# Peptides against a protein of PDB entry 5HOI: the designs that were tried, part 61

Target 1, 351 residues: chain A of PDB entry 5HOI
Amino acid sequence: FRYMPFSPAGTPFGFTDRRYLTMNEVGYVSTVKNSEQYSITVSFFDVGRFREYHFEDLFGYDLCFLNEKGTLFGQSKTGQIQYRPHDSIHSNWTKIIPLQAGERITSVAATPVRVIVGTSLGYFRSFNQFGVPFAVEKTSPIVALTAQNYRVFSVHYSQFHGLSYSLSELGTSSKRYYKRECPLPMSLPNINSDMKKDANLDYYNFNPMGIKSLFFSSYGDPCIFGSDNTLLLLSKWRSPEESKWLPILDSNMEIWKMSGGKETTDIHVWPLALAYDTLNCILVKGKHIWPEFPLPLPSEMEIRMPVFVKSKLLEENKAILNKKNEIGADTEAEEGEEDKEIQIPVSMAAE

## One batch from the design tools (peptide; made by RFdiffusion4, then SolubleMPNN)

Design b1_p12_2_s4 (from b1_p12_2, 6 letters changed)
Fold by OpenDDE base, seed 5:
Structure b1_p12_2_s4 (fold): chain B 351 residues (1-351), chain A 12 residues (1-12)
Amino acid sequence: as target 1 above (351 residues)
Amino acid sequence: MKAKDMIAELLK
């Protein structure tokens, strides 16, 4: 096993000079190899909100994270990171992350308020959006990161314990854990059965964890999409005792159903984001399980959320909508974030 | 685009 640089929905070069560094609901970042240099393009799905931009990469960035405010780049071996705001108002910044001998940056994440760097030795480094450092923490080896606002979803790998995950909040003064290195019930790529196809071996060498992507849902729930093409959602993560992973979509089964039961072994889901009850994804036809160039248009795949998740999400959305409507009235009411436990009525448990 | 419609196009 080797720690490889991971970016959400990143693709390998394969037999081409180009790949996607990352993609999500905001857009996609591509890199093209030009002799000893790379040309990076940051493209967006909402062309009315964002302008595509390009730059020459002399460092060979192999890590990327895209958000609504900017793009974070990283070089796994040198420890260089660069943040590029999408607007021209804020300046780009570059920083070198100190790495030990054989240490690599394995994943990077960025929100409008935080930058996170994870390493193969389990160094978790946090910064603000301007590259000002907060802390360095030693964890189990980090293999993947995503972040939303102040929350970080991290995936860890140990040869002894397999996959684990953490869910943390990076406040102003301290890091809070909701989950700390808990077992992650995700299937690893099956080396023996799936590697009979050269395309699967190439992808495994690029991404040995088989994590196609990880993200937060529109409701702030951690999501992960593995090599088994199952979307897992972490439910009830605020309640340590009630927290569970829900298999909310078998994408192979949904493709099969949508085809009318035809053979669909050459049709693949490439996950972008979960918005409400819809997986935003790229549908790929071909030998490679990843999108090639040009990027196909995103598709919306409806998920069968468990009724309890749908009801709780509807209640949380009503509470968020009601709070947004109340904040439209000028009253200076105090910062009491009471995490009110929504009591689910007992009656819907019987079907 | 809905995934069902895209799958129907990819199966042509």
Scores: peptide ipSAE 0.538, ipTM 0.949, DockQ to the pose 0.549
Fold by OpenDDE base, seed 3:
Structure b1_p12_2_s4 (fold): chain B 351 residues (1-351), chain A 12 residues (1-12)
Amino acid sequence: as target 1 above (351 residues)
Amino acid sequence: MKAKDMIAELLK
């Protein structure tokens, strides 16, 4: 097994000189090989809100995380990281993460308030948005990171224990764990069955964990999308005893249903984000399971959330709205139609 | 775009 640099929805080069470093609901970051250099472009889906920008990369950044305020880059081998705000008001900063012999940065994440670096030796490094360090913690080897606001979802891998996850909050003075290295019930890529196609082998060599992406939902629930094309959502994570992974979407089955039962073996979901009950994704047709160039337009896939998840999410939204109204923000709440009876998909009903 | 509509385009 080899620890590879992971970025959310990142794509391999394959036989090309270009790839996506990362993509999400905000946009997509591409890199193109130019001799010994790379040209990086940061593109956005909301072209009215953001301006595309590019720069020459002399370091060969192989890690990336995009948020609404900036882009974090990392070089897995050298330990160099760079944060680039989208707005010209804030300066770019660069830092070298000290790495031990053979250690790699395996994942990076950034929010408007935190920068997180995870390594193959399980060093978890936290910084503010200006690159000021908070702490270094030793964990199990980190293979993936995502973050939203102050919360971090980390995936760990041990050869002895398989996949685990942590959910933590990075306050000003302390790290709180909601979950700490708990088992992650995600299937690993099956090398023997699926690798008969060269394209699948190329992807496996790029991403041995098969984690296509991980993100927080709009409600702040950790989500992960594995090689089985199932979207898992961590429900009830605030209650350690009640917390469970919900298979909220089998994307292969949903593609098949949406096709009217046609052959869809060449159509792939590439996950970007979960907004409410809608998966934002790229639909890819072809030999490769990942998007090529140019990037197709994002698609919205409706998810039939289990009623008990949707009710809790509605209660949390009502509580957030009520708290905003108590603070005297006159936001006209449009009374959206509450009463659509959510049919639980038969695949989620354990008999 | 809705995924259903995109799938219908990809299957043409």
Scores: peptide ipSAE 0.537, ipTM 0.949, DockQ to the pose 0.630
Fold by OpenDDE base, seed 1:
Structure b1_p12_2_s4 (fold): chain B 351 residues (1-351), chain A 12 residues (1-12)
Amino acid sequence: as target 1 above (351 residues)
Amino acid sequence: MKAKDMIAELLK
């Protein structure tokens, strides 16, 4: 096993000179090899809200995190990080993270208010959006990070304990844990079965954990999408004893259903984000499980939320409606959509 | 774009 630099929905170079460093609901970051240099392009799905920009990368950034305010870059070996605001009003900043011998930055995350750096030795470094450090914490080795606002979802790996996760909030004065290095019930890539295809070997060498992406949902629930193409959502994480991972989508089964039961072994889901009950993703056809160039348009895949998640969404929607009614917006609540029978996937129906 | 419509295009 090797600790590789991880970025959400990042792609390998494969046989090309270009790859995606990261992609999500905001956009996609690409890098192209130009001899000894790289050219980075930051592209957006909402071209009306954002302007595409590019720059020369002399450092060979292999880590990236995109948010609505800027892009964080990192170099896994040198420890260099750079934050580039999308708006030219705000200055770029660069910092070197001190690394021990053999230590690598394994993941970076950025929100409009926090920057997080995780390492192969389990150093968790937190900064504000201006690169001012808050703290350094020692954890189990970090393999992936994502963040939303003040919350951080971290994935850890131990050779003895496998995958674990933490969910924390980075306040102004202290870090709060909602979950701390709890077991993550995600399947690891099977080297022996899946690697018979050369394309899978290239992806495994790029991403040994098989984590295609991780993100927070629009409701602020941690989500992870593994090599099994199952979307896991952490439900009830505010209640430590009630918190559970929900398999909210088997994307292979959904592709199969949407095809009308045709062979779809060459169609792949590349996850971007979860907005409400819709997975934003890139649908990829071909030998590679990742999108190539040009990037296909994002697709929306409806998720049949388990009953317990739908009830919470209905409660949250009722709470939003009640707040709207308190604000004097006469929106007649059409009562009618309660009875859509939530088909539990047959594999989760206990015989 | 809906995933169903994209899948129908990819299967052509």
Scores: peptide ipSAE 0.537, ipTM 0.949, DockQ to the pose 0.649
Fold by OpenDDE base, seed 2:
Parts: sequence; structure tokens; C-alpha cells
Structure b1_p12_2_s4 (fold): chain B 351 residues (1-351), chain A 12 residues (1-12)
Amino acid sequence: as target 1 above (351 residues)
Amino acid sequence: MKAKDMIAELLK
């Protein structure tokens, strides 16, 4: 097993000189090899809100995390990280993360308020948005990170225990755990079945965990999309005893349904984000399971959330609306969403 | 764009 640098929805080079370092709902970061250098481009889906920018990368950044305020870059071997705000008013900063012999940065995440670095030895390093360190914690080896506001979703790997996850909140004074190294019921890539196709081997060598992406939903629920093309959502994570992973989308099954039952073995979902009940994704047609260049337009795939997730979201929305009404904001509540019949995924309705 | 419409385009 080899710890590889992970970035959300990052793609391999394959046989090309270019790849996506990361992509999400905000945009996509590409890198192109230019001899010993790289040209990085930070592109956005909302071209009215953000301006595309590029720079020369002399370090060979292999880690990236994009948010609405900036882009975090990392070099897995050297320990160099760079944060680049999208706004030119804010300064870029660079830092070297001290690495032990053989240690690698395996994942980085950034929010408007936090920067997180995870390593192959399980060092969890937290910073503010200006690169001021808060703490260093040792956990199980980190293989993936994502963050939203103050919350961090971390995936860990142990050769003895397999995949685990943590959900934490990085306050000003302390780290709070909602979940700490709990088992993650995600299937690992099956080397024997999937490796018969050269394209799958290239992807496995790039990402041996098969985690295509992980993100927080618009509701702040941790989501992970594995090699099985199933979207898992962590429900009820605020209640330790009630917390569970929900298979909210089998993307292969949904593609098959949307095709009218045609062969869809060459159509792949590349996950970006979960906004409400919609998976934002790139639909990829071809031999490779990842998007190539140019990037196709994002697609919205409606997810059939399990009834109990949708009901909770409706309750949370009602509670938000009631709080707005108590504050005297005359925002016309569009009443019309209550009666939408909650479709249970067929896979969950058969038990 | 809806995934259904994109799939219909990709299957042409």
C-alpha cells in the first residue's frame, strides 16, 4: 500500500501532460506539465462572480483544495503549502510543513477560516486562513480531508483496521469531535476485478482508496463518493448513537434509469458537490472514468434522499423559516415544497 | 443542466 496525495475530485495525468488537481461546485483547478515546471489554472463555474487566474508552479503541487475565497496548494513530498486568495486584495502565503522521513502530506483542506493539513503518519495540522498554526494532533494515518467553515471531515486508513473517519469542529481554543476514528463502511477498489481494464489501473495507482471525492453537503453533512460510485451521506452526526451512513445515490443505477435501460458502461459520474437534493457532477463518456479536457459542463443529478433524511431537512428548513419569521423578516415563504412525495430509493424500499 | 438531458445527449 502507498499513501498517495488526495484532492477532492482530482484526476490523474494518465497519458497526458495535464490533469485536474481538484474540482467542486466552485470550480476546477488544472495543472499542465511544462518541462520541469507546471502551469496552474484556477477556473470557476460562476464566471460572473470569479475571474480565472493562472500562475507558474515551480514546486509541482500535487494537492489542492478550492473554496469560495481561495485555493490551497500542497506538495506532498516537500511539505510546502501555498494559499492563494481569489481576491488580489489578500496576500498569498507559503509555509513549509515539517515532515518526518518518509512522511507525506496526503490531503489538504481550506475554508475561509481554517487550513488543515493531514499526513501519512496521522499528523493533523490546523491553521487559520493566514497560515497561523493552532495545533498539531496525531491520529491514524490521514488519506483524505475536506472542510466546511469550522468542520473537518477526515478519512483515515490503517492496515489493521481499514478505513475510518472523523468529524471534528476546529474552534478557536479546541478541537471538538463529533465522530473520532469511527469505521467508514466504504468499499475499497477491488484490485482483481477492476484492474482488468488498463484505465482502472491508472486510476488505482493515482488513488488507491478509490475516493473520487468527499465534501460537505449544503446542509453540512459529510459526503463521500467511492469507487463503487455510491454516494454516502453521514446522517444524524450530531447524535452519536443515531449517526449512520446512508447510501443516498447509486450513480450507476441512476445513469441506467436515466438512459431508459440502455447500456451505459461508458458513462461515468464524477462528483463535485451535493446541494440540497441534487448531486452536482460531471458526466463523463469514454474509456476513462474521470473528465478530460475540456471539462464538460456540470450536470445536476437529483438524489432520492431516504424519507427520514428529507423529513429532517424539511424540519431544519421549517426551523430556519420560523426563526426568520420571529425576527420579523417578511420573506414570503414559498409554502409549495411540503407535499412532494418522498421517493425512497428502490434499493431501500425492498427491505 | 439536468443529468437526464446530458445523458440523452451523450447517448446520441
Scores: peptide ipSAE 0.537, ipTM 0.949, DockQ to the pose 0.636

Design b1_p12_3_s1 (from b1_p12_3, 5 letters changed)
Fold by OpenDDE base, seed 5:
Structure b1_p12_3_s1 (fold): chain B 351 residues (1-351), chain A 12 residues (1-12)
Amino acid sequence: as target 1 above (351 residues)
Amino acid sequence: SASEKIKELLEE
């Protein structure tokens, strides 16, 4: 097994000189190989809010994370990272992460307030948005990272224990764990059945874990989309005893239903984000399970959330919106937002 | 919608 650099919804080069380093709801980052150099373009779906920008990459960045404020780049072998704010008011910064012999950066994540670097030896390195270090922690080997605000969702791999996950909050003074190296019930790619198609082997060599993407939902729930094309959502993560992974979407089944039961073996979902009750994704037709160039427009796939969860989420969002409208814009919201636990009724999981 | 896009992709 080799630890490969992972970025959310990143694509391989395949037989081309170009690939996506990452993509999500904000936009997509592409790289083109030009002899010994790379050309990176950061593109956005909201062209009214953000301006596309380009730069020459002399380092060969193979890690990327895009957020609403900037783009984090990383080079898995050299340990170089670069943060580029989208706004020209803020300066770019570069840092070298010290790596041991054979250690690689396996994943990077960035929020407007935190930068996280994970390695193949399980070093978890945290920084602020300006690259000031907070801490270094030793964990199980990190294979994927995502982050939202102060929260970090990390995926770990052990040859003995398989996949695990952690959910942590990176406060100002300390790291809090909600979940620490708990079993992740995600299926790994089946080398024997799926690798008969060359396109699947190329993708497996690029991403041996088969994690197409991981993100936080619009409600702040950890989500992961594996090689089985199932979207898993971590429910009730605030309650250690009640926390569970929910298979909220089988994308192959939904494509099949939407086709009217036709053969859809060449239609693929490429996940971007979960917004409310819709998976934002790229629908791809072809031999490759990933989007080519140009990038197709994103599509919204409705998730069959249990009707009770949708209604409760709508009521809670209405209550949050009403509270935000009653409290004029200038009150610093105190830390005590009681994030009300969404109870899913047991009866709808059996039909 | 995803349903519309799947129909388009099946007609190609």
Scores: peptide ipSAE 0.484, ipTM 0.943, DockQ to the pose 0.596
Fold by OpenDDE base, seed 4:
Structure b1_p12_3_s1 (fold): chain B 351 residues (1-351), chain A 12 residues (1-12)
Amino acid sequence: as target 1 above (351 residues)
Amino acid sequence: SASEKIKELLEE
């Protein structure tokens, strides 16, 4: 087993000189190999809000995380990280993460307030947005990271225990765990069944965990999308005893339904984000399960959240709205979505 | 929508 650099929705080079380092709801970061150099482009879906920018990468960044304020880059082998604000107000900064012999940076995450670096030895390093370090913690080997505000969702791998996850809040003085190295009920890629297609082998070599992406929902729930094309959402994570993973979308099943029951073996979902009750994704047609160039426009796929999840989400939205109203932000509450009867997925109704 | 895009992709 080899720890590979992971970035949310990152794609392999395949047979091309270009790949996506990462993509999410904000945009997409591409890299093009030019001899020994790389040209990186940071592109945005909201072209009115953000300006595309590019730069020459002499380091060969293989890790990336995009947020609304900047892009974090990392080099898995050298330990170099770079943060590039989208705005010219703040300067770029570069730092070397000290790595032990054979240690790799396996994932990086950045929010407007935190930078997180995870390694193959399980070093969890936290920084502020300016690269000032807070802490170094030793965890199980980190294979994936995402973050929203102060919250971090980390995926860990042990050869003995398989996948685990942590959910933590990175305060100024302390890290709080909501979940600490709990079992993650995600299936690993099946090497024997899936490797019959060369395209699956290339993807497996790029991402042996099969984690296509992980993100926080718009409600701040950890989400993960594995090789089984199922979107898992961590529900009730604030209540440790009640916390559970919900299979909120089988994307293969939804593609099949939307096709009218046709064979859709060449149509793939590439996950970007979960906004409310919609999976933002790229629909890919072809031999590769990942988007090629040019990037297709994102599509929205409706998810069937269980009623008890939506009720909590509505309560959290009402609480967010009330808090915004207390701060004097006129956000028109669209009252109209309360009555949509959420069909529990038939797979959950059969128990 | 994803449904519209899937229809488009199936016509290609």
Scores: peptide ipSAE 0.485, ipTM 0.942, DockQ to the pose 0.654
Fold by OpenDDE base, seed 1:
Structure b1_p12_3_s1 (fold): chain B 351 residues (1-351), chain A 12 residues (1-12)
Amino acid sequence: as target 1 above (351 residues)
Amino acid sequence: SASEKIKELLEE
C-alpha cells in the first residue's frame, strides 16, 4: 500500500497534461503541466459571485481544498502549503509543514476559520485561516480530510484495522471528538476484479482507497463516496451510541433506473456535494470514471433517503420554518410533499 | 436534472 495525496473529487492526469486538483459545489481547481511548472486555475460554478483566477505553481501542488473564501494548496512531499483567498483584499500565505523522512501530507482541508493538514504518519495539524498553528496531534495515518466550519471529518487507514474515521470539532482552546477512529464500513477497491480494465488501474494508482470524495452535507452530516459508487451518510453522530452509516444512494442503481433499465456501464457519477436531498454530481460518459476537460455542468440527483432520515429532515425543516415564522416571514407552508413513498432499495427490503 | 442528463448521454 502507498499513501497518495488525496483531495475531494480530484482527478488523475491520465494520459493528459491536465487534471482537477479538487472540485465541489463551489467550483473546481485545475492544474496544467507546463514543462517543469504548473499553471493552476481556480474556477467557480457561480460566476456572478466569484471571479476565476490563475497562477503559476513552481512547487507542483498535488493537494487542494476549495471553500467559499479561498483555496488551500499543498505539496505532499515538500510539506509546503499555500492558502489563497478568493478576495484580493486578503493576503496569500505560505508555510512549510515539517515532515519526517518518508512522511507525506496525505490530505488538506480548509474552512473560513480552520486549516487542517493530515499526514501519512497520522500527524493532524490544525491552524486558523491565517495559518496560525493551534495543535499537533498524533492519530492513525490520515488518508482523507474534509471540514465544514469548525468540524473535521478524517479518514484513517491502518494495515491491521483497515479504514476508520474521526469526527471532531476544532474549538478555540480544545479539540472535541464526536467520533474517534471508529470503523468505517466502506468497501475498498478490489485490485483483482476491478483492475482488469486499464482505466481502473490508473485511478487506483492515483487513489488506492477509492474515495472519490468526502464532504459534509448541508445539514452538517459527514458523507463519503467510495469506489462502489454508494453514498454513505453518518447519521446521529451527536449521539455516539446511535450513530450509524446510512447508504443513502446507490448511484449505479439510480443511473440504471433513470436510463429505463438500459446498460449504463459507461455512465459514471462523480460526486461534488450533498445539498438537502440532492447529490450534486458530474455525470460522465466514457472509459474514465472521472470528468475530463471541459468540465460538464453539475447535475442534481435526488436521494431517496431512508424514512428515518426523511423524518428527521422534516423535523429540522419544521423547526427552521417555525423559526422563520417566529421572525415574521410569511412563508406559506406547502403541506403537499408528505406522501412520496420512500422506496427502500430491494436489497434492504429482503433482510 | 440527473435524469435529463442521463437521457442526453444515452442519445450520444
Scores: peptide ipSAE 0.486, ipTM 0.942, DockQ to the pose 0.677
Fold by OpenDDE base, seed 2:
Structure b1_p12_3_s1 (fold): chain B 351 residues (1-351), chain A 12 residues (1-12)
Amino acid sequence: as target 1 above (351 residues)
Amino acid sequence: SASEKIKELLEE
């Protein structure tokens, strides 16, 4: 096993001079090899909200994380990271992460308020959006990171324990764990079956964990999309004993259904984000399981699992709250109620 | 939609 740099929905170069460093619901970051340097382009799906920009990369950034406020870049071997705000008003900053001999940055994540760096030795480094360090923690080896606001979803790998995950919140003074190195029930790539196709070997060499992407849903639930093309969602993570992974989408099965039962072995889902009840994804046709250039327009794939119940319950709870406010009940809205997990009634979880 | 895009991709 080799620790490789991971970025959400990043693609390999393959036989080309270009790849996607990362992509999500905000946009996509591409890099092109230009002799000894790279040209990086940060592109956006909402062209009205953001302006595409590019720069020359002399460092060979192999890690990337895109958010609504900026792009974090990392170089896995040198430990260099760079944050580039999308707005030119805010300054870029660069930092070198100290690495031990053989240590690699394996993943980076950035939110508008936090920067996170994970390493092959399990060093978890947290910073604010300006690159001011908060803490260094040693965990099991980190293979993937994503973050939303103050929350971090980390995937860990141990030769003895396999895949695990943590869910944590990076407050101002302390790190809180909701989940700490709990087993992650994601299937690893099957080397023996998948290696019969050259395209699968290239992808495996790029991403040996087979994690195509990980993200937080629009509801703040951790999601992971593995090599089995199943979207897993962590439900009830606020309740340690009730927390479970839900297989909310078998994308191969959904493609097959949507085709009318035709052969769809050359059609692939490339995950971007989960927005409410829809998987935002790129649909790819061809030998490669990843999108080529130009990037196709994103597609929305409906999820049939209890995420629909969560949207309806949110609307119903908002409607109930609005009705209570109209009835003049002086319910002091304690500021703490916004983070209550919507309990899905057991009756609605059985359909 | 994904369904429309899958139909398009199957006609190519």
Scores: peptide ipSAE 0.487, ipTM 0.943, DockQ to the pose 0.580

